Peptides against a protein of PDB entry 5Z08. Designs and how they scored, part 68

Target 1, 168 residues: chain A of PDB entry 5Z08
Amino acid sequence: RQKDEWAKKTSSLMKQLDWFIGEHLGAMLAAEELGGPVVGELMEIDPDDLSAGFNAHGKLKKATSQPDLDRRQRRIDDIWGPQDEQGQAHKRKRGADEALAASAEMRDLIEQLMNKLVEAGGDNSATYVEIPRESAAARFLVRSKVAMFHPNDARRLRLVDFGRDLDD
Target 2, 222 residues: chain B of PDB entry 5Z08
Amino acid sequence: GLPRLIDAIEEASKIPAKRRQTPIKPTIEKLTTHLYTHGASPDSLLRLADLLTLRNHLDQASLAAITRNLYPSSTVSDEVVLRFIGALGHGQLKPTLALQALFLRWLVMVYHLLENPGVLGQVYGVLFDLLDTAAIRPQLCHLLALVTRRKHVRPFRIQAILTLSRQTGGDPNLTGLLRVFKNYYPEIIVGDATKGRASAFKHPDPQWRQHLDEIQQRRSEA

## One batch from the design tools (peptide; made by RFdiffusion4, then SolubleMPNN)

Design b1_p12_6_s1 (from b1_p12_6, 5 letters changed)
Fold by OpenDDE base, seed 5:
Structure b1_p12_6_s1 (fold): chain B 168 residues (1-168), chain C 222 residues (1-222), chain A 12 residues (1-12)
Amino acid sequence: as target 1 above (168 residues)
Amino acid sequence: as target 2 above (222 residues)
Amino acid sequence: SVIRQLIEEIMQ
């Protein structure tokens, strides 16, 4: 009975989390990846509110920075850059695509973190997921105190074991 | 007068120190004394900006001494500002990073005398892209704190500062700049990066400010 | 945070 109630509650919470990721968090994480405000403590940033504050004229000259940062910056500049008419629909689509990508990254990261927690069987050393980069998703989980980096390796992320405080 | 001193230094700057017939130090001392007493006119500022920013044979101590005494007697033109901005960053033809830090400090101290403060806003990207240069970061953040407007607070710049703040272990100057950004967008969550000590961006030299004010007042009375 | 609470509730 308790296991079934836990399973139902877990399923319900996972659905709520999935909804939250899709409806709100993905866009906010995309905004952070795109150099927007850092997502923390559940501030709803309407992408439209962010867009309304940014007048178009900040042409970033292409600094020869690393190609990946330049790609994201181009995406940001494409999303937040000057409103050409055909550009708005493409910008909205790109913004939506980045939000979807951020949502997918967050979902995948949560899934990996949860799977490692289950697989570790209580061994905290085995709960770490190797992350290819410090993503907005990873940073969000750390800021939210849901995850933590390995003290010596910022490429290793684990869920904070909230359960240990219940068994003591 | 000041123009003749600049002429002599310009000519000396073309010649390596070992090949000069006369030591330049006495002329530099006369120049710095004149600048301290009277300040520099807009025309003299431009000439001095060229001496400071263009590669020549002047020694670093002389360049630093001129920069420390570079009191404007009136306004600072866009052209003068752009000379100093153009001298920033890495390159064989650029001034040393130590001298660049002095230029940025100077721009902070004379910001209120700019003919067009908006000129710095136009080159905001150039300034911002130099934040990774540790040697100039303190003065650069201070200048950016003065220059930043809502239009400059872009997502990519927020993320860039946050990333750099993490990489630097929470540089107080970056934290200070993030606070300036947060004033325009309160929704910017600086997280642990702002829990640290932030620079207050106080005037870098109150005595220099006072002396500048005295020079500026003499102009209004003449 | 709702997420922390959600995850805490999931991990309980």
Scores: peptide ipSAE 0.025, ipTM 0.258, DockQ to the pose 0.296; fails the geometry check
Fold by OpenDDE base, seed 1:
Structure b1_p12_6_s1 (fold): chain B 168 residues (1-168), chain C 222 residues (1-222), chain A 12 residues (1-12)
Amino acid sequence: as target 1 above (168 residues)
Amino acid sequence: as target 2 above (222 residues)
Amino acid sequence: SVIRQLIEEIMQ
């Protein structure tokens, strides 16, 4: 029963994370990779806007128009956009493509990190994922204290195993 | 006069110290005293820029002493500026990084006397690409803080500063430069790694500034 | 737990 509730809760959180990556984080990570603003602690993601995105049953509510993130992305696009209308359309498309790519990279990285954690069976030395580059995604996870680099190898990333709090 | 002193130093600069018939140090002292008292004309500045930037047999202490007393009596030409910019970076023919730092400091202190301040904006990329050189970074960031305009603030340069800031543990000079970038684009979020103390880019030498102003005033009265 | 903390930290 508790394991099933944990599995359901984990599944719900994963869906929420996937949504967050796709709707918000991907665009911000893409902006960082393109040399825009770094995804800092000041993600004033209005917790209410994120919380409003989920119904009581863990189903994603329709993305309420998050005017502020759209405004930030629009501002980034407006800041870095070509001045001509055709250039703006091309930049919007490029920005969308980069956001999709960043979202995919973040999802893949999280999946790899989670898989390694499960495969390691409690061996912390086996939980490291080899990363080809220090991506915005990797940096974000480290800044968020979700992941950590190997102390001697910046190409190795692992999830911060908070698992001790599950056995207590 | 100043031209004769420069002539003597130019000739001495061609000869290794061990082969000089006369010590150059007294002539350098006369030059630096003259520069301190009267400044350098545009023509003299160009000749001195060549002595400072081109490989010769002058010792580092003499070159540093000339640079510290390089007061313009009038304007600074694009040609003089470009001599100093061309002397920056790594290479066997380049001046020492310590001397390059003095050149950058000098450019900061005489920035308001440039005939065309836009010349530094034209070589912005050259300056920016040297930010990884730790020995000149403090003065380079200060110069870039003066030179930066909206056209120079580009995504790739923002990322380059952020990356370098992280790699350097949040160098205050890089944080200061990033704040200048943020003045043009407020949406730039400085990550936590950059929450450190930023350089304020204050004038490097207030006494030097005051003395420069005195030299400049004497010319306007003549 | 890690994902929860991630979400909590992102939401803060």
Scores: peptide ipSAE 0.025, ipTM 0.249, DockQ to the pose 0.037; fails the geometry check
Fold by OpenDDE base, seed 4:
Structure b1_p12_6_s1 (fold): chain B 168 residues (1-168), chain C 222 residues (1-222), chain A 12 residues (1-12)
Amino acid sequence: as target 1 above (168 residues)
Amino acid sequence: as target 2 above (222 residues)
Amino acid sequence: SVIRQLIEEIMQ
C-alpha cells in the first residue's frame, strides 16, 4: 500500500517534471546553450560569464578574457530583443527546435542519473553517469544542487543523495 | 435602503439604455452615495458582484463607479470573491479589461476582510495564467504577491514569470512578484529581471483604505 | 533550489 502510494506520487511528480521540461525548462536550457541567460542562479550572467562556463562544482568560472562579451550579448539581444517581422518566423522555428533538443537532452540525462542511482545500490562510486559534454542541462542540475560532478572528472555526473545530508 | 436601490438597478440592467423609461444615473448616484456612507453587507456585495460581473445593459461608467465605491461593511465571502475571479480573462461575455483591473484592485484593497483568504490560493492557477494579459498585469501581480504561499512557488511558475519578464522587457510588477517568490526560495536567482526597478506593491489608494477603516469601525461599535 | 525541491518532491 505505501509502496503503491509512493509509486503513484513518484509517477505524478515525474509527469510534472516531464511537463516542466517540455513546456518551460527546455526553452531556457536552449537559450543558455545559445548564449542566453542562465536558468536559475545565473540569469544575470553576462555573455562573458556564459562563455566562461561552469566549474566542476557548477559555479561560473571567472571570465578570463573580455573580448567575447560583445558577441554573446548580441545573441541575448537577438533572442530576447525586439525582433523585426521577417526574421521572426525563422528564429521562432529554430528556437523551437533547440528547445526540443534541450528538452530531450535533459530528460535523457535525468533518466540516466536516476537509473545509475538505482543500480548502484548505495555505492556512491557507481552512481556516476558519463556525460559527453558539459551541457546546459548538466550545469542546471549542478546549480540546482541536484547533481554533482566527480571531483576529479568533470565528465562524470551523479545525483546528490538528498536523504543523508539532512540528518547530519 | 440599499436593497431597494439594488432592486431598481437590477431591473434597469435588463433593459437597453435607449428603452428605459427613466434615466438610471440618478439611481446609480444614490447607490454609490449609500455605499460610500454605509458600505455593503455580505448579501448586498453578492448582488452587486453579479451586477458587475454578469453581462447586462449597464454602462461602463456606472459599473466603474459602483466598483470604486464597493466598501464592505463586514466580511467578503468566498462566493463574492469567486464572482470577481470568474469575470477575469478574455471573452465576449466577460467584463472589459479596464473593469477587470478595477476588480483586481478591489480584491487587493479588501484582502484583509476575506472570510477565507485561502479561496484565492485555490484559484491561484487561474490568476497566474492571466499574467500575459498586459492590461490587468499590474493589479494581478499585486494580488498574487498577497496570495502567494510556498506551495504556489513551483518551478514552472518561476520559469513562466522569468520568461514573461524577458518578453516584457522586465515589467516591474513581474520583478516584484519574483521577489515574493524569492522570499520562499532564496536560491531563486532572479537574474537581470531583478536588477530592474521592482514594484513595491504599495496600497493602491490610501484614501480608500482610510474610508474603509471608518466604515469597518462603525460595525465593531454596533 | 526549485529543481532540487521538484526533484526532492519527485524522489520522495
Scores: peptide ipSAE 0.028, ipTM 0.245, DockQ to the pose 0.345; fails the geometry check
Fold by OpenDDE base, seed 3:
Structure b1_p12_6_s1 (fold): chain B 168 residues (1-168), chain C 222 residues (1-222), chain A 12 residues (1-12)
Amino acid sequence: as target 1 above (168 residues)
Amino acid sequence: as target 2 above (222 residues)
Amino acid sequence: SVIRQLIEEIMQ
């Protein structure tokens, strides 16, 4: 019974989180990756202001490669640049694409972190996910105290052990 | 073609203006027109980077005109980047600070075309140590905002920016750079200095960007 | 709890 309620609550929370990631957090994370404001600092960045900041070529280059990370942070100027009408549609598409990529990265990272926590069977040393890069997603999870970096290796990330409160 | 124009300018650059047989201005105008129309290949960019960064007899207006029209038709090599970085700072053999500011602005505007963006991360210390130079600080902070990664955000650099921000009365470019640092380390207490106006690091020249995109598009269609 | 707290903080 409690496991089923927990599973339902977890499923509901995951759906809400998935929605939030897709609708809001992905865009904010994409903005942060591009050198915009940090997620959680309530700068009311109008999603339209974020979309206005992406450059004209709407092609998602695949988010996951180190070269592509460097490309995301290169576009601070695109985020804060003036809104021209033709530039807006391509900027919106690119913003949507980067938001989708950031959303996918956040989802994948959460999934990996949860899977490692389950696989570790209580061994905290085995709960670390190796992250290829320090993403806005990873930083967000750390700021939110959901995850923590390994003290000696910023490429290793783990969930903060919430599990001790479930066995009590 | 562009190589012949560069040859003529290279030869003229060796000779003081008063000793030249022909005025260089018409050749500079042809070069800048060509660059505006077609951009510069990687090889031409390297040659032009040498003309811009090495001490020669070209006038500042000509150097500025070349820099303002330095549209890459392709990628920007590490060697080209390093020529411009090597030209930064104080020294009798270095370009003027006004020209250095144009170089930094150029690097910002072409940052997405770098073959290896990591090259700027390797010279991060060189760039960071120039933040005290007021004449280039706006463009330097913008470039550093693009280049900064977690590995660069060190306690001594945080403190250096905070100190310099206080000394400058809260330069909005330094405040902007501190916000970039805070993106990597949210726990950075940027005191009252960050409550001030921060630079948004907007693209320095939207028209230049549009024209660059047109030149780059022609390459992708060829 | 923390994801909930995160969601609560984000939804505020």
Scores: peptide ipSAE 0.026, ipTM 0.237, DockQ to the pose 0.065

Design b1_p12_6_s2 (from b1_p12_6, 6 letters changed)
Fold by OpenDDE base, seed 5:
Structure b1_p12_6_s2 (fold): chain B 168 residues (1-168), chain C 222 residues (1-222), chain A 12 residues (1-12)
Amino acid sequence: as target 1 above (168 residues)
Amino acid sequence: as target 2 above (222 residues)
Amino acid sequence: SVLRQMIEEIMS
């Protein structure tokens, strides 16, 4: 009975989380990945409000930084750069694509973290997911105190086991 | 006068210390004494900026002594500012990072005397890209804190500071700079990085400021 | 319970 109620509640929460990821968090994480404001617990950043805030025409001079930084900067400039008329539809599409990608990354990360928690059977050492990069998704989970990095290895992430305090 | 002292030092700077006929130290001492007493005119300031920023045979102690006594008697031109900015970073032809830190400190202390403070805003990217250089980061963050405007607070720079803050274990100077960014965009979530001690970016040398003010006042009375 | 609290904290 309690397990079934837990399962139902978990399912309901997962649906709400999935909705939240899709509707809000994905865009915010995409903004962070693109070097936008870091999303914390309180930021209802309307994507439109984010776009409105950064309308300042500061021409980023192309510093010949590393190609990957240039790509991220270009993506940021594409999202936050001056609105050329023809570019609005492409910018909206790109923003939507980045939000979808961020949403997918968050969902996948949560799934991996949950699966490892279940598989570990109480062994905290086995609950770590190896992350290929410190993503906005990973950082968000850590800031939200949902996940924690391994003390000695920032490539290893685990869910914070809040449950041990209930079984004692 | 100051121009003659600069001439002598410029000539000496072309020659390795071991090959100089006369020790340069007495001339440096005369220069620094003159600078302390009278400050540097815009023309002299430019010449001194070249001596400080261009590769020459002057010793680091002499360069540091000149920099510590580099009181402007008037304004600081864009050209002088750009000399110091151009001297920043890594490179065989660039001054030592220790000297670069002194230059940044100097720019902070004379910021109110810039003919065009906007010049630093134009080179904001150059300054910002050097934040990973630990040796100059404290002074660089302070300068950026003065220079930062809303137009400079971009998503990529926010993320760059956050990333660097994590990598550095929450450098107080980065936290301070991020707080400046947050003043323009309150919605920036700095997470636990802001819970740390932030630098207040206080004036680096109150005595230097007072002495500068005295030099500047003498100009207004003349 | 933990995941629920986590989600509640995220959603709050």
Scores: peptide ipSAE 0.021, ipTM 0.247, DockQ to the pose 0.038
Fold by OpenDDE base, seed 2:
Structure b1_p12_6_s2 (fold): chain B 168 residues (1-168), chain C 222 residues (1-222), chain A 12 residues (1-12)
Amino acid sequence: as target 1 above (168 residues)
Amino acid sequence: as target 2 above (222 residues)
Amino acid sequence: SVLRQMIEEIMS
């Protein structure tokens, strides 16, 4: 009975979260991925520093590779470029595509985190998801205190406090 | 009286200007004069809100003139507020963005007369999601500055404003709204976005305020 | 759950 109520509640929350991701969060995450602002205890990151990206420890990665800078700079320029009617249409389309991509990334990450939590069966050490990069999605979850990085490996992310509620 | 003037305008609003037997402008002038002199009752406000927010054949100048003279003689109901909120945003059936800006300005100017100020807090998300609309952003930020409470200041909204502030090159209205957010959460790192010029959200029209106060005072004496 | 609290905070 409690498990069924939990399942229903979780399903309802997941639907609401999916809605929120699609309607609001995806666009914000896309903006962050494109060099937009970060919400949370993250230090004042200069727009120029945002273009460099963050390392696994939340520190600014010095942009070492030129090609990724040009793509990000183009993305920034496309987002920030002159508001000509044609530029706005391209900007809106690109923004929509990036928002969709960010939404998909967030959904996938949450799904992985939830699946690992269920699979771990109460073993907190087994709840970590390996993330390929520190995404805006991952950072958002950490800032929101929903997820935590592994203390020794910032490529490993887990949900906070969810493991305890499954055993009760 | 005011109800008869509204009746005449409602009927005229159903007919394209080219097909009207009589010019509506004289009736609009009588209406606006009456509104300026006496204000609008709650019932009249609702009817006028429908005329202003629903698609009809009234010209933009007439709609703007009514909005500029929309002095409440009493309180503003939730229903009236929701009519104006429902008219916001993009859509073929919605009023022009210029008229929406006037509605938001009106809501700012009559905020203290709302029967339930909490109604705007309930639709906070709807208002907030319109911040990307440049044409209404100044008035929208002002309204949000009045409406914002601690419960509305969420990480995702902070981020959205910061993002939009950067995208707009530091719109002073967004900076002003961020300062309002920071008042609830001083720990919000706003970075360079707060270093810029912020709107003070002053009353949009002091003369309109004074005239409203005169109309409201007459109600208290009756 | 923290996720619930987060969602409630986001949706509130």
Scores: peptide ipSAE 0.023, ipTM 0.238, DockQ to the pose 0.166; fails the geometry check
Fold by OpenDDE base, seed 3:
Structure b1_p12_6_s2 (fold): chain B 168 residues (1-168), chain C 222 residues (1-222), chain A 12 residues (1-12)
Amino acid sequence: as target 1 above (168 residues)
Amino acid sequence: as target 2 above (222 residues)
Amino acid sequence: SVLRQMIEEIMS
């Protein structure tokens, strides 16, 4: 019963993820891989502000709080915004191809993570997937608190055990 | 409870050891025992981070003992992380380099419990600029190995590691960090600097990890 | 779920 509910929830999540990846996330991940904005950056600490160091109280000197949501959208728009007609078709095609590649990588990674979780049979030590590189997909899953890196090996990634939240 | 123990230690920390009416050692022992048994809540963890990172009259042995028993019972907030990062370096108001090494080791061991692991990535530059400090370099390289992302692997940082590796005679920790960089950019020419022995960045304390897992498990059952 | 919240945050 719980396995079937897990399988159904997993299937539903995979469908939702597949849709989300295809419609939105793939393009954003592709942008990140191409040096664009990081998806889901919660804290806008300008690295340049960090260079100024911590004050005597260990607080980061707050740079002026302009809401970075607009800067991200602007960067996405600057990277992906409508340029002139002829260069747009090739950029759109490359962007679409990169988005498809990012989507495929995300799907594959999620599948591997889920398969390892099932295979481990509750052994958390066996749930780690070896990742060849830290992809935008892997980073996204970690930022999302969906996955976590092994504390001693950044090449090992596992799903956060959602099983406990399913019983509530 | 833990808050009362912290209160007593906070008050004692304001007074030089020679002027204290009561020895603080028994209270420190009670605190460390409590931490070992129950861990620290997020609120307690923040207060303890202040005690550990701010200049006070606590002795180094007590500070080290608290740090060694600083088991989070829950998550580790960005604020707690930033307190420890802010305590790093050579400033006169900074903790000793030995204590800083313990803080970095702690951050490595609790990395998986951070509310936002990205906070360390945001302060990456601060951490990276401390690599020349030999006393903290082993733990710092380990932490950086966990924190490093593609965005952090920049030409100037590659060159900085290569230069420092040459200057240090090929520190295995720097070689290990450089291998992490190479994972993001395989084309990085690491030259002879990578021919040496690299640190594997293994867990610093398997027993501490096991005990942390036990504390974390009890919270999930409550 | 955190995933749902993330989807909502990204979709917003």
Scores: peptide ipSAE 0.024, ipTM 0.235, DockQ to the pose 0.095; fails the geometry check
Fold by OpenDDE base, seed 1:
Structure b1_p12_6_s2 (fold): chain B 168 residues (1-168), chain C 222 residues (1-222), chain A 12 residues (1-12)
Amino acid sequence: as target 1 above (168 residues)
Amino acid sequence: as target 2 above (222 residues)
Amino acid sequence: SVLRQMIEEIMS
């Protein structure tokens, strides 16, 4: 029962995270990779906007906050966009493609980090993922205190083991 | 007059200190006294810029003393500015980083006297690419804070400053420069690495400024 | 769970 509830909660959280990555974080990470605004520790994501986006059954309500991210992305595009209409359309498409790429990178990184944590079986030395570059995704996870670099090797990243509370 | 003093120093600069018949120090002192009293004309500034930026046999203390007394009596030409910019960075033929920091400080202090302030905007990339050089970074950030316009604030430069800020543990000068960038693009979010103290880029030497103003005023009355 | 804390920290 508890394992099933944990599995359900984890699955729900993963869906929420996947949504958050796809709808919000991907665009911001793409902007950071392009040298735009960097996602701070406090994403002023109104928790209410995120919470309002999830129904009690874990179905993604269409977050009404789509307009604000579209506004931020539009603002980034408006800030850095070419002045010509054709250039704006190409930049919007490029921005969308970059956001998708950033979302995929973040998802992959999280998956690798989680898989290594599970595989390590409590050996902290085995929890490190080798990263090819210091990506916006990696930096975001470190800034958010979700991940940490190896003290002697900045190419190695692991999840912060908040783990003592899992065994109790 | 000043031209004769410069002539004497130019000739002495060609000769190693051990081979000079006369000590250069008294001539340097006369030069710096003259500069302090009267300033340097545009022509004299160019000649002095060459002495300061080109490899010669003058000692670092003499070069620093000339730089500290390099008061323009008039405007500063693009040519003079470009001599100092060309002297920046790493290289065996370039002045020491300590002297380069003094040149950048000088450019900050005489920025309002440039014949064409836009000349620094044209070499913005050269200046920006030197931000990783810790020894000149404080003065370089201050100069960039004066020079930066909307056209210079580009995504890759934002990222470069943010990256360098993280690597330096939030250098206050970089944080100050990021604030200047944010004035043009308010949407720039500076991460926690930038929550630190920012440089205000205050005038580096108020006494030097006051003395410069006195020299400049005397010319307007003549 | 590490994931919950992760999400809470990302969302905070």
Scores: peptide ipSAE 0.021, ipTM 0.250, DockQ to the pose 0.036

